Peptides against a protein of PDB entry 5VZU. Designs and how they scored, part 130

Target 1, 271 residues: chain A of PDB entry 5VZU
Amino acid sequence: GRTLEDIFHEHMQELILMKFIYTSQYDNCLTYRRIYLPPSRPDDLIKPGLFKGTYGSHGLEIVMLSFHGRRARGTKITGDPNIPAGQQTVEIDLRHRIQLPDLENQRNFNELSRIVLEVRERVRQEQQEGGHEAGEGRGRQGPRESQPSPAQPRAEAPSKGPDGTPGEDGGEPGDAVAAAEQPAQCGQGQPFVLPVGVSSRNEDYPRTCRMCFYGTGLIAGHGFTSPERTPGVFILFDEDRFGFVWLELKSFSLYSRVQATFRNADAPSPQ

## One batch from the design tools (peptide; made by RFdiffusion4, then SolubleMPNN)

Design b2_p20_6_s3 (from b2_p20_6, 13 letters changed)
Fold by OpenDDE base, seed 2:
Structure b2_p20_6_s3 (fold): chain B 271 residues (1-271), chain A 20 residues (1-20)
Amino acid sequence: as target 1 above (271 residues)
Amino acid sequence: RQKVLEELRQEFEEAAKLAR
């Protein structure tokens, strides 16, 4: 539990002051915007909606989780001193599953770092290749009037030679045991533990996860200075809980579904 | 960049300590 002494730490005073400044700047100009819940789709990894989580020192945050084909997105509903409301705090690539090792090797931060950085490099290569195909397709429609340069005729040569030795060597077809892709047992969660040296605000996180994906988180300094994407791991625990491992920050954020039912929060049907 | 990462690491670590 936070003590009074903890509030008197210099950095906590700065955060309180920043929060006060940002709140006070808007005291005379409050804009209200209606939030709509995304419609659920059959292909959604879990039901979209509002999640409560912990990001940095700012305490409780609200994020909207939504699905966009092979991508998922967390959008900040609450702002903080670093990142304003409406920003995409996490972007998840559902094409790039992270395979966690066994429970022993999951304690190794360097192993998780290796796996994530390898996937990051693949994503970067795919983006470069897809950019090149889109560029080359426009350039080739130049009308090359290829003039019909002529039929020159040459030449003959020759003949050799015979020998027929019949070597029978009946190399047995080595049964390429097709390594049966063990059907990813989609039903049984795998044991989960945070790597050593990853900080968590709550030690009471799920010790079993369904699947993990590569993603990026948004980070910035105070006042949204120098915003950038940092690599991480999205961890699906269950229908109502997910986590994000911030690789460069060596930190973990846990998000839990907001169980409140909202009347009239459904998006209007596209007419 | 490096300064922002260090500041954010500190914020996350402090927040984790305060939650215990």
Scores: peptide ipSAE 0.443, ipTM 0.917, DockQ to the pose 0.769
Fold by OpenDDE base, seed 5:
Structure b2_p20_6_s3 (fold): chain B 271 residues (1-271), chain A 20 residues (1-20)
Amino acid sequence: as target 1 above (271 residues)
Amino acid sequence: RQKVLEELRQEFEEAAKLAR
């Protein structure tokens, strides 16, 4: 059978070739674009910014974490042979918190898989319901071709007006107690361990997490072929660290804040 | 799809083994 070394050597040759093709395709013209840091908002789960992480065989990648209401986004700043720069490597649904079980059950990959797939199904149902409400509103503007049906003088049937007093059955509008969206209380930190069979590039990951959310990661073949979203778990460790568990890949990526202060990296104020 | 997932899984597993 192919050794892991043989596969790595073939894969490394392919990655080097892809990198060579990519660099050669642009006639050695490197376009530099200024990246602006997202402005921090009070409701941001953590400060937005640049994070460094490990993704696949490609090594160290830089992502921009940003917040968009009830969604967080990791955008690739560095591209790789599979996924170019500017793509959304992770999309996090901040509405769908993942509750990790106890530390013993966290070692069970099937338990994590069950929890994530149940949340994925809820997200899918919510998308279908929200799609139906948007669909029904547009259907009724069929052009009423006002065919001018001729004004036949239908007879004045007499207005017998019996004064039937409608009883004011004051049906109290049942207060639909809008389940107050509990403000995302910065959850007490819980013990954290990766499930058995989840590959981590670094075993030195935080053993305590604040909270977890459902998310999706972007995967593709070389040259951004057949791009798709795969389910995963966003794990907030602290202000400067988060992880992503790629469920189908059985892999974990750890992301750490880039501590470099960039002068003039703030978005220009909208004048 | 399944091929891409398997290739990517192998890449992640290899990267994890090389980092140990």
Scores: peptide ipSAE 0.427, ipTM 0.910, DockQ to the pose 0.612
Fold by OpenDDE base, seed 1:
Structure b2_p20_6_s3 (fold): chain B 271 residues (1-271), chain A 20 residues (1-20)
Amino acid sequence: as target 1 above (271 residues)
Amino acid sequence: RQKVLEELRQEFEEAAKLAR
């Protein structure tokens, strides 16, 4: 358990002091904004909502998980000295599943790194290709000046004859080896372990996962300086738990659903 | 970039030590 000595660690004192300064600088003008829970959709990977996670030295953070078609998003409800509240701490691409190797090879950080970086390059390629299609589609709405095409007479081009040479092109039926799509056993949890050298705040993370996806996490220096996206792995454990592996940080964050029921937390119906 | 990664890595490692 965190001791008073842990709080008195120099780095923790600095973080507490920074938080105090930020809270105090605004003449106690605290703006409260109501947060609404995102509506649940049938196609949502899990129920959207509030999750509590451990992020860095800052302790417990609250994130909102929401679904946006083929993307999921973790939005910070609590800010820290690096990343303010309202920022998208994680962005998940639900199109890009990460297949974890067997349990033995999951211990190899370099193998996970290879898999993630290969998926990252595919995502970059798709973004470049999709950027070209969106550019070409806008150019063709030149004004169709409806010039009345004059009715030029149909010259009857003559009936060339029926020379019916039967080319016996014996196209050998190429045996399309139907790559047996191994039925994605969509239902059974895969054994899960963190790679060696990935730091976890808690060793009591789930040892089975349902599925993994490519994602990016937001990182920044103090005061939200030089914000950038870093590659990672979103790990769905169950309906109430997910993780994020920060590949470049060699770190793991575990997020668990906030079980508190909130009255009137639903977004007002659009009138 | 490199400095931010090092600082954040340290923060995560410290947090992991304090949780044990």
Scores: peptide ipSAE 0.442, ipTM 0.916, DockQ to the pose 0.796
Fold by OpenDDE base, seed 4:
Structure b2_p20_6_s3 (fold): chain B 271 residues (1-271), chain A 20 residues (1-20)
Amino acid sequence: as target 1 above (271 residues)
Amino acid sequence: RQKVLEELRQEFEEAAKLAR
């Protein structure tokens, strides 16, 4: 019978062959597109830009991180046999923070799965409700031909009735103790560890994270077949590092900022 | 779906082993 090693070797040979076929096909018509760095905004969670990460069998990939209001996006700059360049490999919902438990409970994959799946259902509910409000709002603008309703006569304003005495009802100001929203301690990272059974290419990942958010990753078969979104966790470690936990894959990808400075890489101003 | 998840999981696991 084929060993798991034989199957892996055959699969790696197939990936190399696919890469060779793609590169050889592109040699006949290479289109170069300039990549621009996203403009930085004050409200951006971190500076947008290029990040290098470990993704798939090909090892090192380049993604562009960008911010779009309450969403972040990781766009593939490098393609692979599954997901071509220019696809959104990760989509992050900055409205849905993931609260990680303590370190002991972070080792439990089922606990992380529960937390992520609960947030996924909330996101689905919000999308259904927002879809209904947008649907109902469009349906009622049938062109009501404003038939000119005839000028009903101005009924005369009846007279000023007099002396309503001011009742001094001294309603006690109930001290609504505004529960001081504990200022989100934006500064202190929490201890971080991967759950047991989550594979990581690098065991030297940051052991402290700043914050986590719900997100989805793009997965597909070879040749971008059956593309779908899978739930995951975006983990912000610091200004230059983030991770993504692929929940269904039981995998972790670490992304680090590309420290290279590029001249003239800024996006042209929208005309 | 399940096949794609299994294939991708295997690719990530083997890529993690090759990096150790």
Scores: peptide ipSAE 0.435, ipTM 0.913, DockQ to the pose 0.555

Design b2_p20_6_s4 (from b2_p20_6, 11 letters changed)
Fold by OpenDDE base, seed 3:
Structure b2_p20_6_s4 (fold): chain B 271 residues (1-271), chain A 20 residues (1-20)
Amino acid sequence: as target 1 above (271 residues)
Amino acid sequence: RKEVLERLAQEFKEAAELAK
């Protein structure tokens, strides 16, 4: 039978060969495209920009983090054998905060899995409801054939009198218990640990997190075959660090801000 | 799908083991 070592060796050879083929293709057809940094907005969760991420066997990758209303996106600046450059490696739904359990229960992968899957089903329901409202609005433009109905004479209906007594319908304002939007406690970081069985390249990850959100990561086979979105958790640690837990892959990617300053990297003002 | 997930999960695991 193939040993685990034989499978590892074949897979590593394929990965090295694919990396070599991709690198060699660039030597013949280098289209240099200038990358501009996204403009920072006041409502951005953190400053947008370049982050260096660790993806398992792929090594160091560069991702652009940008904000698009209630969504954040990680766009690959570097490609790999599975996912080419310019693809959205992560999509974050900033409407769906993930509440991590206490530190003891954070070690339980099944608890994190339950929380993420419950949020995924809510996101699917909201998409179905919003799809139904958009569908019903298109149906009713039947062609009003304006047949010119002939002007039948206005019979003078008699002027019955004005006694509309205004009924004071004292509708008691029902106490809409404004579910107190607990002000996003932007303050104290929650203790953070990876669940048992989640692989991380380094055990050196931040042990406190500011907030977490539901997101999806892009996965594919070599050559971008069968691309799909997989559920995960975006973890904001601080202004310069975030993580992504790939739930189905049982893996963690850490992203750190590229501290290099780039001259002329600002997007040209839209004329 | 299952094969791609299993392969990717294995790649991440192996890379974490090689980095130790």
Scores: peptide ipSAE 0.363, ipTM 0.890, DockQ to the pose 0.579
Fold by OpenDDE base, seed 1:
Structure b2_p20_6_s4 (fold): chain B 271 residues (1-271), chain A 20 residues (1-20)
Amino acid sequence: as target 1 above (271 residues)
Amino acid sequence: RKEVLERLAQEFKEAAELAK
C-alpha cells in the first residue's frame, strides 16, 4: 500500500510537481480535440480501442490501440513528462511473431533478450533489402526521350556452322523435402511468466498468453528529449488485455481495455 | 541514452513498488 514516505520520495515529488505545473499552466489554452475510435476490421487481431496502461510514470495512461495491416500501434491519448500525447508509445510488427520458450526458460531474461534481439536483426535486414528494392524501382522512371535512332543497314555476314558435342551431365535435382512446419495450434494459450528481474506494477498479470510479437517502444527524457525506439515484446493475453515487455528497461506494462462505452465516438463515415 | 534508460527503469521500479 502507498505510504506517505513513498509519495515523499524526491523523484515522485518532481513528477507530481511537473504534472501539476503542466495541468495548471495551460488552463487558458486547452485545445479540446475529439478522439475517434478506429473502425474495426475483420483482420484485426483484437477489437481496436482505448486501453488503460500501467506506464512507468506512476500514473494511469490511456493508449489507443489501432491496426494498420501487418502493424499494430499504441498511440498515447494521455501524455507524460517524457512523451507527449499523440506519440506512438508502441509499434508492433505483426509479421514477426515471438515464440516464447517453455515456462522454465521464460524466467531467464537472457533467453528472452536473445530471442528478441535475433528478431530485431531480421527486421533490420528486411528494412535494408526493402529499401534497396524501393530505391531501384524509382530509378527506372528516367524520361525515355525516344530519340529515333536512324536505321543503319544490317550487312549480311556469313554462315559457318561447326559441330560442338552434346555434354550429357544429368545432375539429379535433389528433392529438398520442405519440412512441413506443423501449424502451431493457434487456439490454446501458452503459459506465461515474466522473466526474473522484469519489474511489473501489477503482479496480477495473466499467466497465459495467446500470441507474442516483436515491437518497439518509445522512450525519451523529460520534455521529449532524445526520443528513441527500444526493442520489446507485445504480448496478447486476450481480447481485452495486452502487455509490453520493455527489454532494455527490464519492465512490463499491462494494458486493459477501457470498458466505458462512448456515444458518438465512431469516426464520421467518409462522405 | 544510458541516463534516460536508468531513469525510466527506476520510474518503472518505483511504480511497481508503490502498487504493492
Scores: peptide ipSAE 0.400, ipTM 0.910, DockQ to the pose 0.706
Fold by OpenDDE base, seed 4:
Structure b2_p20_6_s4 (fold): chain B 271 residues (1-271), chain A 20 residues (1-20)
Amino acid sequence: as target 1 above (271 residues)
Amino acid sequence: RKEVLERLAQEFKEAAELAK
């Protein structure tokens, strides 16, 4: 039978061969595209920019993190045999915060899976409802032919002025104690650990996270075959580090900011 | 779908094992 080692060597050879085929095919048709860093906005969760991350067997990949209102996106700057450069490797819904349980329950993969799948169903419902409102709003503008109904002169109904005394019903305003939503202390990190059975390339990941959000990752077969979105968790550790838990893959990717400063990498001002 | 997920999960696992 094939050993795990034999399978590993075969997969590595296949990946090397694919990389060689792609490089050799593109040598004749190199298109250079300038990449601009996204402008930073005050409302951005962290400074947008380049992050280095680990994807499986492909090694180190570069991702651009950008913010788009209530969504964040990780765009591949480097491609791999499965997913080409320029694809959105991760899409984060900043409306759907994931609350991690205590450290004991964070070790339970089934608990994390439950939480993520519940959020996925909410996102799906919101997309269906928002699709219906957008659909129904367009359908009812049938051309109302405004037939000019003739202006019948409605008569002067008379000015009777009766002096109705204002009853002072002094209804005491019930002091609705607005429960001051304590501003979620955005500053205190919570303890973080990966669930049992989630693979990580490095065990040296941050053991404290600021916040987590629902997201989807892009997966495909070799040559970008059958591309689909898989549910996951975006984990913000700090200003320079985030993670993504690929739920169905039982895998974790750590992303760290590229500390290099690029001259003339700013996006041109929108004219 | 299942085959793609299994293959990708294996590639991620193998890469994690090589980094140890």
Scores: peptide ipSAE 0.407, ipTM 0.910, DockQ to the pose 0.607
Fold by OpenDDE base, seed 5:
Structure b2_p20_6_s4 (fold): chain B 271 residues (1-271), chain A 20 residues (1-20)
Amino acid sequence: as target 1 above (271 residues)
Amino acid sequence: RKEVLERLAQEFKEAAELAK
């Protein structure tokens, strides 16, 4: 049978070869495009910008973090053999906060999986409901050609009146307890640990997180074949660090802000 | 060394099938 070492060597050679093919293709046709930093907004969860992310076996990749209302986006600036540059490696739904359990239960992958999949189902339901409201509004403008249906006679059915007393059945309006949006307590960070069986490149990740959100990561085969969105957890550690747990891949990506100041990296004001 | 190779072998296997 193939040893774990044989499997390691085979897949390592394949990934190195693919990486070499991709890099060698670009060496002959280097199109230099200036990358502009996204404009910062007051409502941005953290300052947008360049982050260095851990991508397991692919190593380190550069990702641009940007904010789009209640969504955050990670866009690959560097690509790999599976996901090319310019793709949205992560999409974060800032409407769907994930509450991590206590530190003991955070070690349980199945508990994290349950929490994430419950949020995923809510997001799918909201997308289906919002899709139906947009669909029903367009259908009704069929021009009813008013075929003149003939004047069938007004039968004068008669008037009888009487005064049936209004029973004041004061049905108490059931207080729909609006699930109070628990204010995003920008409180003391929660203790954080990766679940058992989630791979990280190293154990050097922040052990405290501020907040977590539902998100999706982009995965594909070599050559960007069969691209799909996989569920995950965005973890905000601090102003300069966030993580993404790839649930199905059982992997963790740590993103650290690129501290280099770039001159003239701001987008020119649209004239 | 063995645990590192096992981890890397799994990461490379996952990357060969579907990767991030």
Scores: peptide ipSAE 0.250, ipTM 0.781, DockQ to the pose 0.112

Design b2_p20_7_s1 (from b2_p20_7, 10 letters changed)
Fold by OpenDDE base, seed 2:
Structure b2_p20_7_s1 (fold): chain B 271 residues (1-271), chain A 20 residues (1-20)
Amino acid sequence: as target 1 above (271 residues)
Amino acid sequence: LLEELEEKFSKSDLKSFEYV
């Protein structure tokens, strides 16, 4: 019988062939665009730049990581049959940190799914509320002539009485021990493992992470058909490595910094 | 060939790896 390895190898060959066919169809109409590295800012979570990412069956792709206030963005520099170059493969919300459970509970995919979907719902609520405030601010300027509707009357109702019993009960002020927000020990990475049933192209991923954030990934059919955003987790390992867990796809992409130095790749200073 | 591959992938149960 065919092994799982044989099936995977055949599928990989077919995907490479499709990538080649799609690329060759455009061979007569190549447009070259200069790529600039984003400038580093003090508030950037890590240095922006080029990363090599593992995209399941697509293999190795190049992604530009950039920071935009409280959002991070991964932009494809290389395309595949589904997602073309220049698309935003990942969008990360740096306002919505994901707290991973202990190492034992990190193996539970349903626990990670619960945590991510709860954050997704909060993000959706915040977007609806912010949309409503922007909508209501325009509507209220209508000059409602408040007509002076009339003065109807006084009714008197009554007096009842007295009793004064003084019960002293000196309930001691229970010291609300303010649960000291344990300062998230920013310095020591937490143990990290992929949930059971999340596929990784390589089992050699960092087993310690600094922090995680909610994000969305772009998925599409071949030829960029029916593009949509799927929920996921951005995992910061270190200055040169991050991951993305594609929750619905049950897959993991590992991104590693491209160590190559480029001359004349800095963005021109805004004049 | 491309259409045959696209049809094959559209029918694949390996959906999780094909959309990223």
Scores: peptide ipSAE 0.180, ipTM 0.784, DockQ to the pose 0.356
Fold by OpenDDE base, seed 3:
Structure b2_p20_7_s1 (fold): chain B 271 residues (1-271), chain A 20 residues (1-20)
Amino acid sequence: as target 1 above (271 residues)
Amino acid sequence: LLEELEEKFSKSDLKSFEYV
């Protein structure tokens, strides 16, 4: 029977071969396109831009982080044998904050899994409810009844409708205590550790995080076969570092800002 | 070369080879 080692060697050989084929194809036809940095907005969680991400076996990849209202997106600038450049490696829902437990309970993978799956179910329910509201609005194209012909102008009489007094029904303003969205306190970062059994390429990751959010990661077989979205956790460490925990894969990717300054990398203003 | 790469990648990276 194939051992885990035989499977590992076959996958390693395939990955190396795919990487070699992919890099060797550049000698025949290089299409250069300009990459523009997204403009920074005041409401962006951190400055958008280029990050270098660790993808376990694939090594170092370049990802563009951008913000789209209540969503953040990581887009691959470099592709790999599984997921080509231009794909959204991560999609983050900034509406769904994840609260990590204390440091002792953070070592428990099942606790993190529970928290993430409960958030995933809420996201699914909200999508179903929003889908129903969009469905009901389309139904009432009532049949265009054929306009019947203009029947003639019968003239009659003037009856005196009486003066109905407007009742001032003073409906009490129910104090809907708008639960003040507590401004996302830039609270002191909480201690952070990966759960037991989550693989990191390097144990040198930040041991303090600011905020966590629900997100999904893109996974696929070689050649972008059977692409799907898996649940995960976006972890903001600081202005220049974030992580993604791939829950089902039990892996962690660390992303660090590319500190290089690029000339003429700003998007042209929409005319 | 393979052996030197194998020392750099853990058996846990198998899942990353398949999917990410």
Scores: peptide ipSAE 0.132, ipTM 0.663, DockQ to the pose 0.105
Fold by OpenDDE base, seed 5:
Structure b2_p20_7_s1 (fold): chain B 271 residues (1-271), chain A 20 residues (1-20)
Amino acid sequence: as target 1 above (271 residues)
Amino acid sequence: LLEELEEKFSKSDLKSFEYV
């Protein structure tokens, strides 16, 4: 029977051919833009930069990893027939850590699916609550049409001065235990394996991960048709490697740092 | 050729690997 590798090879050849045909339609008019590396910040989970990622049948693509507060972003530097260059292939929510189960339960796709979908629902609730607070603040500036209701002289009701001793009910301010942001403890590395039925381009992925986060990946049909965000798991392996599990696609992308040093790739200082 | 390939991929059962 055809191996999964044989199928990927055939599809990769066809996708490369399609990519060649699409790029050939640009009438040899190529615009070159300089890409700048994001500046590194102290709070960045790992050093930002260029990574080579595996995208199933599309093969290897170049992605820029950047950090934006509590979010990480993978931006395609190379495009394919589905997702063009410059699109955000992955968006990672660094607020929502995924806890992987033990190695035995990591093989269960349904367990990973449960964990991810529970986090997805929390993210959705937080977005709805934050949307309501922003909405309620704008609603109350109804134009008070100050109808000039006539100044009827309301009578001077007398100033009875009752001496009511204010009881000092010293309501102890309930310590709002600020849920201590558990410092991002550089988690001890845990054993890692892909769930059964998650396809990887190869089995040569790190078998230990540092931490995982909830994220979303971008998918689309050819020509960037019907683009949508699907739930997934960002897996930090080390300083130079991360993965993304595309939950709905049942696929895994491995990203490895491009070790090439580029001269003059630093962002110009804002003058 | 392009149309034939697009038609082939539109019918692919492996769409999950082709959408990324």
Scores: peptide ipSAE 0.198, ipTM 0.796, DockQ to the pose 0.365
Fold by OpenDDE base, seed 4:
Structure b2_p20_7_s1 (fold): chain B 271 residues (1-271), chain A 20 residues (1-20)
Amino acid sequence: as target 1 above (271 residues)
Amino acid sequence: LLEELEEKFSKSDLKSFEYV
């Protein structure tokens, strides 16, 4: 019988063929845009740059990882029939860390699903609250024409006298036990395994991860039809590798840094 | 050929791997 791998290989060949047919029909009117590497910042979780990612039946694609304050973005440099080049394939919220359970509980897809969906609801609540604060702050600046309220005469409040009895209330210095911010254990990765029923193109993924964050991935039908954001987990393995678990798709994409050096690839200074 | 492939992918139950 055909293995799932054989089926994926056949579908990948068919997708490549479709891509070839489409590109051949566009009468060779290809527009080329220069891509610049994002500038590295000291606060970047890892060095930004080009990564090769696995996308199920589409195979290997090139993604640019960039950092934008408390958010990271994966932008497709290569497109497929579903998601065109230049789209943000993943958006990572670096405010919302995902704590993975132990290895036994990491095998449980429902446990990962619960953890991710709880964070998704927190993100939705924060967006609604922040939207209300931004909305209420703009509504109250109606131009109150400051009608010049007539100068009511300053009644001279009487000079009540100086009785300075020094109450010696010796307030005990409450020892504010500075809750020692547990130094973010930046160093020791935790054991990592994919949940049962999450499909990976390659079983050779890192078995230790540094940290995880909540994120959303972009999914669409052929021709970029009905594009939507699906919840997922960004997994940082090391300086050169990260993953994304597509929760609803039950799939895993592994991303590895492109080790090629490019001359003159730095972004022009913002003028 | 292209129409046959488009029809195949439109009907594919493997949609979960094809949407990304």
Scores: peptide ipSAE 0.208, ipTM 0.803, DockQ to the pose 0.364

